# Ledger of designs, part 320: peptides against a protein of PDB entry 6GMG

Target 1, 331 residues: chain A of PDB entry 6GMG
Amino acid sequence: DSDDRVTPPAEPLDRMPDPYRPSYGRAETVVNNYIRKWQQVYSHRDGRKQQMTEEQREWLSYGCVGVTWVNSGQYPTNRLAFASFDEDRFKNELKNGRPRSGETRAEFEGRVAKESFDEEKGFQRAREVASVMNRALENAHDESAYLDNLKKELANGNDALRNEDARSPFYSALRNTPSFKERNGGNHDPSRMKAVIYSKHFWSGQDRSSSADKRKYGDPDAFRPAPGTGLVDMSRDRNIPRSPTSPGEGFVNFDYGWFGAQTEADADKTVWTHGNHYHAPNGSLGAMHVYESKFRNWSEGYSDFDRGAYVITFIPKSWNTAPDKVKQGWP

## One batch from the design tools (peptide; made by RFdiffusion4, then SolubleMPNN)

Design b2_p25_6_s4 (from b2_p25_6, 11 letters changed)
Fold by OpenDDE base, seed 2:
Structure b2_p25_6_s4 (fold): chain B 331 residues (1-331), chain A 25 residues (1-25)
Amino acid sequence: as target 1 above (331 residues)
Amino acid sequence: SAENAELINKYNQEAAEKAAALAAA
């Protein structure tokens, strides 16, 4: 019951975190201890450490999405999403492969589609685009200059994104970022902003007009990236979970992981921060826990999900929620 | 894996719905 959710109490600004503990190859801690780390490491505005506000603590308390929410400064809209899908692999496996023992045709097709996505390539595409955007932002002092720079960068790289409509999420993402417009944020100055990345895991079979099999086992045709750009149309993602395949079975609707703007070139060494559930210290679910996972652990996902998207948004450069280097755990 | 499945709780759905509503307000 979501009514059991509690906003974590404030932590003293100078309180140091307790050590994280290993959990399934991840660094894990209780939410209050993450707040302590956040205040020491990520809270800085214009170089000054900040106490996490009540509003931010409330956002965080919502679980996996809360980590991305508090660090990005807004609830995820997921409009600028990237993935990588191997169409040839998919077609070949459908043609030449066969269902496993006890696997239905629909289950087979859903699994093959899931396996045809490459999480690492999807992540790399998002990083590539974020880099292009950051170059476009660097010396642009109005949106027009940013857009001109962006088009030039894309042309230089012969990137298919150059052909996107001016109203596409790609070109409109900056102007639609609240912190860009804030006086103490971007103040409408692109050069004060930087691109950041988070990831969302979700279920493909969300169309209620489709077959029950697609809702149970996945929709092989849903949420594929556009060729050339890698853009995923997220408009049909309504946070609908996988349908149960047996009585009593239930699935989670999504998972979010925060990457930010790490500069580590090796994807396997990047750190992803996420939460397990909403904070319910006095309820059956218990306290919220925060995990810092390496890419391998994050990208593995859960059986609840058959899609992973890597999303670009923006934060002010004055924020330290997306540092160049993220250290896993504490100390 | 079964171990990884324990990291995220199924009740995230309920919390997420409230979060979305809050963000839209």
Scores: peptide ipSAE 0.025, ipTM 0.692, DockQ to the pose 0.246
Fold by OpenDDE base, seed 3:
Structure b2_p25_6_s4 (fold): chain B 331 residues (1-331), chain A 25 residues (1-25)
Amino acid sequence: as target 1 above (331 residues)
Amino acid sequence: SAENAELINKYNQEAAEKAAALAAA
């Protein structure tokens, strides 16, 4: 029951975190302790650490999405999303493969589709695009200059994104970022902003007009990236969970993981920060926990989800919520 | 799995809906 949600109390600015503990190859801590770490490491505005505000603590308290929310400064809109899908693998497996014993045709097709996504390549594409955007931002002092730079960069790389409409999420993302317009944020100066990345896991079979099998086992044709660009149309993502395949089975609607702007070239060494559920210390769910996972642990996902998207948004460079290097756990 | 139960809770949906409403306000 979401009514049990509690906003974590304020933590003193100088309070050091307790050590994180290992959990399934991840670093884990309670939300209050993450706030302590956040204040020491990620809270800095213009080089000065800040106490997490009540508003930020409230955002954080909403669970997995809360981690991305507090670090990005806005509730995720997921509009600029990337993925990688191996069409040839999908077609070949459907043609030459067979359902496992006890596996239905729909289950087989859903599984094959899920397995045809390459999480690493999807992440790499997002990082590539973020890098292009960051170059375009670097010396642009108005949106027009940013867009011109972006188009030039894309043309130079012969990137299919250059053909996107001016109103597409790709070109409109910056202007639609609240922190870009804030006086203490971007102040309408693109050069004060940087691109950051988070990931969303979700279910493909969300169309209520489709077959029950698609809702149970996935829609093989849904949420595929566009060829050339890697863009995923997220407009049909309505946070609808997977339908149960057996009585009593239930699935979660989504998971969010925060990456930010880490410069680690090896994807496997990147750290993803996420939460388990809303903070309910006095409720049945208990206190919210925050996890710092390596890419392998994050990208593996759960049976609740058959899609992973890597989303680009923007934050002010004055924020330290997306540092070049993220250290897993504490100390 | 035990990992899923610990890492992800089904009630995130309800919380997220409320969060979205707050963000839109």
Scores: peptide ipSAE 0.027, ipTM 0.703, DockQ to the pose 0.282
Fold by OpenDDE base, seed 1:
Structure b2_p25_6_s4 (fold): chain B 331 residues (1-331), chain A 25 residues (1-25)
Amino acid sequence: as target 1 above (331 residues)
Amino acid sequence: SAENAELINKYNQEAAEKAAALAAA
């Protein structure tokens, strides 16, 4: 099946997109048409439109992760991830709640854990941290200045992130960003970079040495955010899908959604861009489609996943892949 | 890895098809 993936052909720079199709509160289009929109809206480097390169089209062709890949400029590493978990709700529901009819104890616990995550608060935490980082970047012309600014900002806000180790993904994220080091990117100048956000949905029960119940119904203790910081240890995320609960059942391994750096204060009005599957126009899956969803549609996720993380990375300010305002669909 | 990216999201398509089928019923 993976051998059916095809790189979409190049689109002329001046070709305008066809209208998107409304799809259950989302705006939907085929990948080739998204490339057209991308070239008109998001392709700008230093204010000049660019044709999507063959490399970028190849990245995009991998599906949902491809959208984040092409817009962030790198394959997602997911190292700097945030979430929000209501421990009190979890404990209370376990104590006072009851399994549904036909629901096993393990299934009940997995569901309660899933429901104890607050996607909106997780997203807001990531936005808060991104804002702090952006302030630290503004007038910093070397990494040392950036880190000093960041520590000062965190101290001023009494943020628990100030206690993170210097080698933590929080402090090392900028230096580990390829575009930061590129001559036409950041050129090692933090003030040329900005923080951006994407989201990943995935399965908690990925430990093959754990019980079958955890693999089927979720691991209630896995991928919880650290208290105070909201940081999620993603080191154990190996892109393993949920185990089937019945014969013939299958689940996908992850979903990615691109937010960028939108300034809309109302989370419900933010737009998230994502894909359905790898591009296989001549295969059984068909052509890749790209969706632009509101936060409600994105954050709802699927039964394939019981975790959502909001990840911070960096792109050059000269790129327009993360504009302040994103318009859903076309025109 | 990029290889894992190829296994992504039949669900969006399936969900849309299911929703359409339910709406048509």
Scores: peptide ipSAE 0.027, ipTM 0.613, DockQ to the pose 0.058; fails the geometry check
Fold by OpenDDE base, seed 4:
Structure b2_p25_6_s4 (fold): chain B 331 residues (1-331), chain A 25 residues (1-25)
Amino acid sequence: as target 1 above (331 residues)
Amino acid sequence: SAENAELINKYNQEAAEKAAALAAA
């Protein structure tokens, strides 16, 4: 029960983290220790360390989404999402493949669809777009200038995103970012903002009007990226978990991983920060833990999810929650 | 799996829903 959630206590600004520990190829620590690391490494505003506020600690305490929340400065809206789907592979496997022993047709189709997504290509697409957006932001001092720059960049690259509607999440994302409007944030100056990336894992079979099979085994047609742009329509993502396939079974509704704005060219070396559950140190669930995972570990996902999206949002350049380089663990 | 259980707890959904509600307020 989420009622057991507790906001982690404040950590002194000068308190150094304890060493992280290995956990299934990841670096792992308890949430309070992550707060210590965050204050030392990621808390900087205009180059000055900050103590994580009570509000930020409260956001963080909500688990996996909390990590993205505290680092992005807002609850994820997931509107500007990218993925990569191999349509040819999907069609070919459906045509020529066969269900495994004991696998239903619906289960087979759901699995094939899941396997037809390429997490690495999806991530690369998001990085590509983020780079374009960052170039458009760089010398733009109002939204109009940003949008003009963005269109020019897209035209130069012959990118299909240039054909998106002006009200598309692609073009509206910046103006809809609270920190863009904040005096100590962007202050309505695009050049003070930068694009950042996080990832969401979720279930495709969320349509309550669809068949039970789709809710149990996935909807092969749901949440596919648009050709050319790679944009995923996330409007139907309502945080509905996978339906149980057996009595007593339950699934989690989503997972979030924070990437930020790392410049590491090798995707496999990028670090993704995420949490396991809400902080309940006095409850059965226990204390929240934070993980720093390499891309391989993050992108594998779990059986709870059959979709992965890479989402772009914005933070002020003055924040250090998305540094160029992220070091896994501590020290 | 043990890995999944550690990284993604079944109660994460409930917490997330509450978080979403809080953020929407």
Scores: peptide ipSAE 0.025, ipTM 0.687, DockQ to the pose 0.240

Design b2_p25_7_s1 (from b2_p25_7, 12 letters changed)
Fold by OpenDDE base, seed 4:
Structure b2_p25_7_s1 (fold): chain B 331 residues (1-331), chain A 25 residues (1-25)
Amino acid sequence: as target 1 above (331 residues)
Amino acid sequence: MSAEEAALINKANEEAEKKAEEKAK
C-alpha cells in the first residue's frame, strides 16, 4: 500500500556520504546516503550548506519524481518539453521494415516509432534552448526585459520558437515558476534565475479512447515534437501507464531524471540523477535508491516507456542543485 | 515489473501529484 511510504529521517548537516556502489555504468546509493551527498554538494543556498528540510525529504521519498522535485524546487509541470523525431527513418522503417517473429503489426509500429526518437538530439535541442534562455535571463531585471531578450536571441538565430504564442509554455514558463516569485528566490528578477533541464520518460499510448493495441504497444503518432521548434505537446500526458500485454504484468507511469545545468559538452559524459521508487524501507519495495547515471544509461530507459522528453524549468542561481559539474557517485 | 509493484509505485506517483496540486492552491 502507498501507505508504506516513509519520509527518510533527517541527516546531520556534517555527515559525509558513504561510497556509492558502481552498477552497470551508474552509481547507486540508498536515499539516506543521497541526502547526505545532497547536503554536502547540492544544498547550498547563497553558498551555505543547508540541511534537507522535512518537506524536501518528503518530496524525495516519492521516488522517481522525488529527485527532480527536490532539485527543481517544484513538482514537474512538464510544459516546456523537447524531443527529436526522425520522420524519414520512421517512414522508411515502416515501409521497408518487417515485424520480428511473433511481433504484431501494432507492436512493430510502436517499436519503430520509439526507435525513431533521437534522444541525443532531443537533449541537445533542450540544451540549446536553455542556453538561449540563460542569455536572455542574464541582464533582464523584469519579465518584460527577459521576453524581449528572448525574442531577440531567437530572431538572431532564426529559431522557429520566435513564432510561438506569448501564452505558450515557452514564454510563460518563467512567470509560472514559483521560485521566480519567491523573495529568497528570483524575487521577480529574471537575472537571478537560470534554466535547468530534466527528462521524463512516459508512455505514448495514453488515450483511453484509442485502440487497445495502442495502449499496449504505443501510439506511433503521439507526443511527437513539432517540426522546427522541437516542442512536444505534453497536454495529453496524464501519467497513464502502459497497458499490460500479459497477465500479472504491470508498468510504471513515468520516470524522471535530473540533469540541471551541467556544462559538459559531451552528452555521453553528462550525469543524470534519478530514483527507482518511493521509499518503503519496511515494505515490499524496500528502501528507495538513487542513481547517478551517464546519459547512455538514462536515455536507454525501460520498456515501461516509449517516449522521452527533455524539459526546461528554472531555479534560482543561488541554489546549487544544478551545478556546472556533477561528479558521479562518492567520493 | 509485477502488476502489484507497478500498482504501488503508480499509486505513490498519483499521491505525489495530488500533494503537489494541493500545495499549488
Scores: peptide ipSAE 0.704, ipTM 0.963, DockQ to the pose 0.926; fails the geometry check
Fold by OpenDDE base, seed 2:
Order: sequence, then C-alpha cells, then structure tokens
Structure b2_p25_7_s1 (fold): chain B 331 residues (1-331), chain A 25 residues (1-25)
Amino acid sequence: as target 1 above (331 residues)
Amino acid sequence: MSAEEAALINKANEEAEKKAEEKAK
C-alpha cells in the first residue's frame, strides 16, 4: 500500500543544499535536498524567497508528478499537448522494414511507431507555441485582448492553430488555469502570466477494448499529433500502464519532466527536472530522488513508455519556478 | 521493474490524481 508515503519535513529557509551527485549524465539528489535548492532558487514570489509549504511538500512527495505539480502550481491536466510524428517514415518502415529475430508483428509495429516520433521537433513545436502565447500575453489586460493578440500572431505566422475552435484547449488553457484567476496570481490579467512547458511520458496501448498485443507492445495509431498544429488528443490518456510481457514484470504508468521557460536555444543544453518514485524513506522503495537531466537524458525515457508529449500551461510571472536559466545540480 | 514495485508506484500516482481531483471540487 502507498501508506508508506511520507511528506518530507520542512527545511529551514536559509539552508543551503548539499552537492548533487552525477548519475548517468544527470544530476541527482534526495528530495529533502531538492527542497533546499527549490527554496534558494525557485521559491521566490514577487522577488521574495519562500519556504516550501506543507501542501507543496506533500505534492512533491508523490514522485515523478510531484516536481511538475509543485513548480506549475497545479496537478498536470495535459490538455494542451504537442508532439511530432513522421508519418512518411512510419509508413515506409512498415512497408519495407522487417521484424527483428524473435520480434512479433505487433512488437515491430509498436517499435516503429515509437521510433517515428521526433522528441526534439515536438519540444521545439511546444517552445514555438509558448513563444507566440507569451507575445500575446505581454500587453493583454483581459482575456479578450489575449485571444485577439493570439489570433493575430498565429495569422502572421500562417500557423494552423489559428483554425482551432474557440473551445479548443489551445484557446481555453489560460482561462482554465487556477493561478490566472487568483488574486495573488494573474488576477484575470493575462499580462501577469507566462507560458511554461512540461513533458509527460506515457503508454499508447491504454485502450482496454483493444488487442492484448497493443496493450503489451503499443498502439501504433494512438496519441499521434494532428497534422499542421502538432496537437495531441490526450483525452484517452487515463494513466494506464503498459501490460506485462513476461511474468513478474511491471511498468509505471507515467513520468513527468519540468522544463518551465528556459531560453536556451540549444535543446540539448536544456535542463529537465523530474522525480523517480514517491517518498518512502522507511519503505521498500526508499527516499524519493530528484533528477536534473539534459534533454537527451529526459527524452530517452524508459521502456515503460512509448509516447512523449510536451505540454503548455501557465504560471504567474511573479513566480520563479520557471526562470530563463536553469543550472544543473548544485553548486 | 518488478510487478510489485510498479504496483506501488502506480498506486501512489493514482492517489495523487485523486487528491488533485478532490481539491479541484
């Protein structure tokens, strides 16, 4: 039972973190030490350093979703998600490729589909859209002005998103953000908000009515981005894990990585912050660890997942959870 | 990953989602 989950204790506001340790090309630390770093670097509200609240520490303690939850200020809704899929590559490999030795047709198709996603292009698309949104937010003092600015920006760039319905997650994302409506947040003023990015890794074969092979090896047709926009319909993502392929095997249902609003132009140099599992210092899983990974390390993912989405949400500009520059590790 | 470890993590993830839903109400 997850009854062994523990909320990390409060850390003194001025306590400096211990050095991170390198782990497989990423920086790693225990959750308590991440809280110390968070308080020194990311906790600022209106320029003032804050102690991580009990509620925030509780969110963080849930593991891989916790980092994104604390930094975005809300549980991930994943409504505004982007990816890039090479349809031509997929079709060509299915037609001309062959299963590996011992690989079933379903395994082959699932693998080819996974390999047809371009994580870098998906990330770049999300960054492009976030940039457009930030320009639209900059001088907008009400939602109507924001939407008008957004449409103008999209028209100027001939972006297919301009054709999305007004009820689309693309246009409704800001109004559906709790911190936008909060008095101490956006206070319904778009110019007080900024777009931020996180990523979710998950399994494509979540349809229980589909074949067992799709649940085990992936659904090649699931969670593809729409042509032109790059939008992924996430409505069928119910956090269902990959089905075991052998006895005793199990898979985790998702992983989350926090990017925020870094301005580093080279994708390979961007830093992604994520957790492993829930905090169980006295349990079998042990203490939660937090990782700061480069894009290559994050985008590689795990065998648990065959999809990656890059999601846009919003936070108040007064928060420092999404700075322009993120330094990997400590010091 | 073992089935046991994965089950524990997934249960915690489910609890997180449930908690978030309760707060949103």
Scores: peptide ipSAE 0.704, ipTM 0.963, DockQ to the pose 0.930; fails the geometry check
Fold by OpenDDE base, seed 5:
Structure b2_p25_7_s1 (fold): chain B 331 residues (1-331), chain A 25 residues (1-25)
Amino acid sequence: as target 1 above (331 residues)
Amino acid sequence: MSAEEAALINKANEEAEKKAEEKAK
């Protein structure tokens, strides 16, 4: 098939990337060039540059999910997700607002719900939690110690997460991370791991038993964060795209952006790495491009999506896929 | 985007998920 996905070829380990293309606050490059940058900057294991493996290149070639996949070392499970939703704003706007000209009631409600999510606060919540988790990891040499530390940290901060069930994704996330169990990864030592963040954009109206309007315009009640914790129940996210609102229209089911563990305090200055689509250099879609976007560019999202979640996972500290500082573009 | 383009991308995304599931087994 002319539109078939192609795995990018291997790049020599010492090949330097070509300059990225700046575009409206983003830096853009073709996937092959990103591989070059990745090998120079992010590939390091225990301080040694690594050539991106065939498996990693294959993961990457799948597009937006591939960027997060390669850098996190696993396919996104999205179990530990955070968001921020302004319930008061939502209620107020529904009560006092009105549909725009030509906007249906369902479309209005969906839009209002979408706008009631605060991406920045959601991101900040994830960062806060990641920080707590990192403190808990720091001196823990087994999972039990990690969990004890985590509970203590949460108690000290009077964080509502302290009330989560032991079976919650919040507490089970580390043990469910493959790299934690790997000999060359965490080797079951929490202190060798660090929390990292990625983001997923997706559609709220995924319930096939719901109204067509919800599938087209969003489900205002779906995927809201729990009060106090900010946790989003992602169990109903089945990668179902938005339903078309007009003939010939189609929507993508998700987008992923990689943040990692940047220490930049200003959210607006953080860099998010993401891809457009799967690599099809000989197909209709063309070559995959990778973007390094500022938070505003990432968080804006697309009309395909009305939800954004900020997800915490873990990687070994020996990996350099989540450095403290990320430089946008090249050089 | 067009329905055709979206369908292609979504198909690839589904394949990615399947591949990941296979590896996890």
Scores: peptide ipSAE 0.704, ipTM 0.963, DockQ to the pose 0.968; fails the geometry check
Fold by OpenDDE base, seed 3:
Structure b2_p25_7_s1 (fold): chain B 331 residues (1-331), chain A 25 residues (1-25)
Amino acid sequence: as target 1 above (331 residues)
Amino acid sequence: MSAEEAALINKANEEAEKKAEEKAK
């Protein structure tokens, strides 16, 4: 029962982490030890280390979403999401490819669709947009100035995002960020904010009115990015998990990975921080673990998911939850 | 994973969302 979730205890501010465990290109640790690292590395507000609050520890304890929640300062809204889909590859593989032995047609189509997403290009698109947003934020002291700057930047790059509606998630994302409005955050000053990125893995076959095959093997047409912009309509993502394909099988509804604002140009060298499950040290699931994975390890995902989106949100520049460089593990 | 384990995790995820919604009110 979810009642076995436990909020990790407070860690002394000066307590150093124990070494992380290396595991197949990832660094892994128990949640309590991640809190220690977080306090040493990511907790800084205006250059001062902070103890992770009880509220933050509670957020973190919820598992996969908890890491992104703590570091972004808000529960993920997933409104400004990007991906890349190779339509030509998809069409060609459907036409010329064949189902594997024992693979149904629906399973084949779902797999082909999943494989037609380019995670690296999706991530790069999000980084590109985040960079544009950061330039627009830099000298803007009100939202109007930010929006004007953003439109100018997009026009200069001939970016299709310039054609988005003013009410779109793209233009409304900043104003809808709680930390932007906070006195100790952005204080309604865009120049005090920066764009950050996290990723969500989820299932495409969430339409309950669709065929059972789509719910089991994926909906090849769902959650594709819009041409030109790369925007994914996330309105139909209701955190519905994949349907079981065999008795006793179950799937998790989502996974979240935190990237922040790393400046590493090589996508393969970027570090993604994510959790496994909620913290249940006395329960059947056990203690929550936190992973720091390279991009390849993160983007590989799990069979639970056939979609990956890269989402942009904002945090105050005074926060150190999204540093330019992230070191994997400890020390 | 097992159906039971997945159900537990999903329940916790739902609770997280609910908690966030309550705070946003």
Scores: peptide ipSAE 0.704, ipTM 0.963, DockQ to the pose 0.926; fails the geometry check

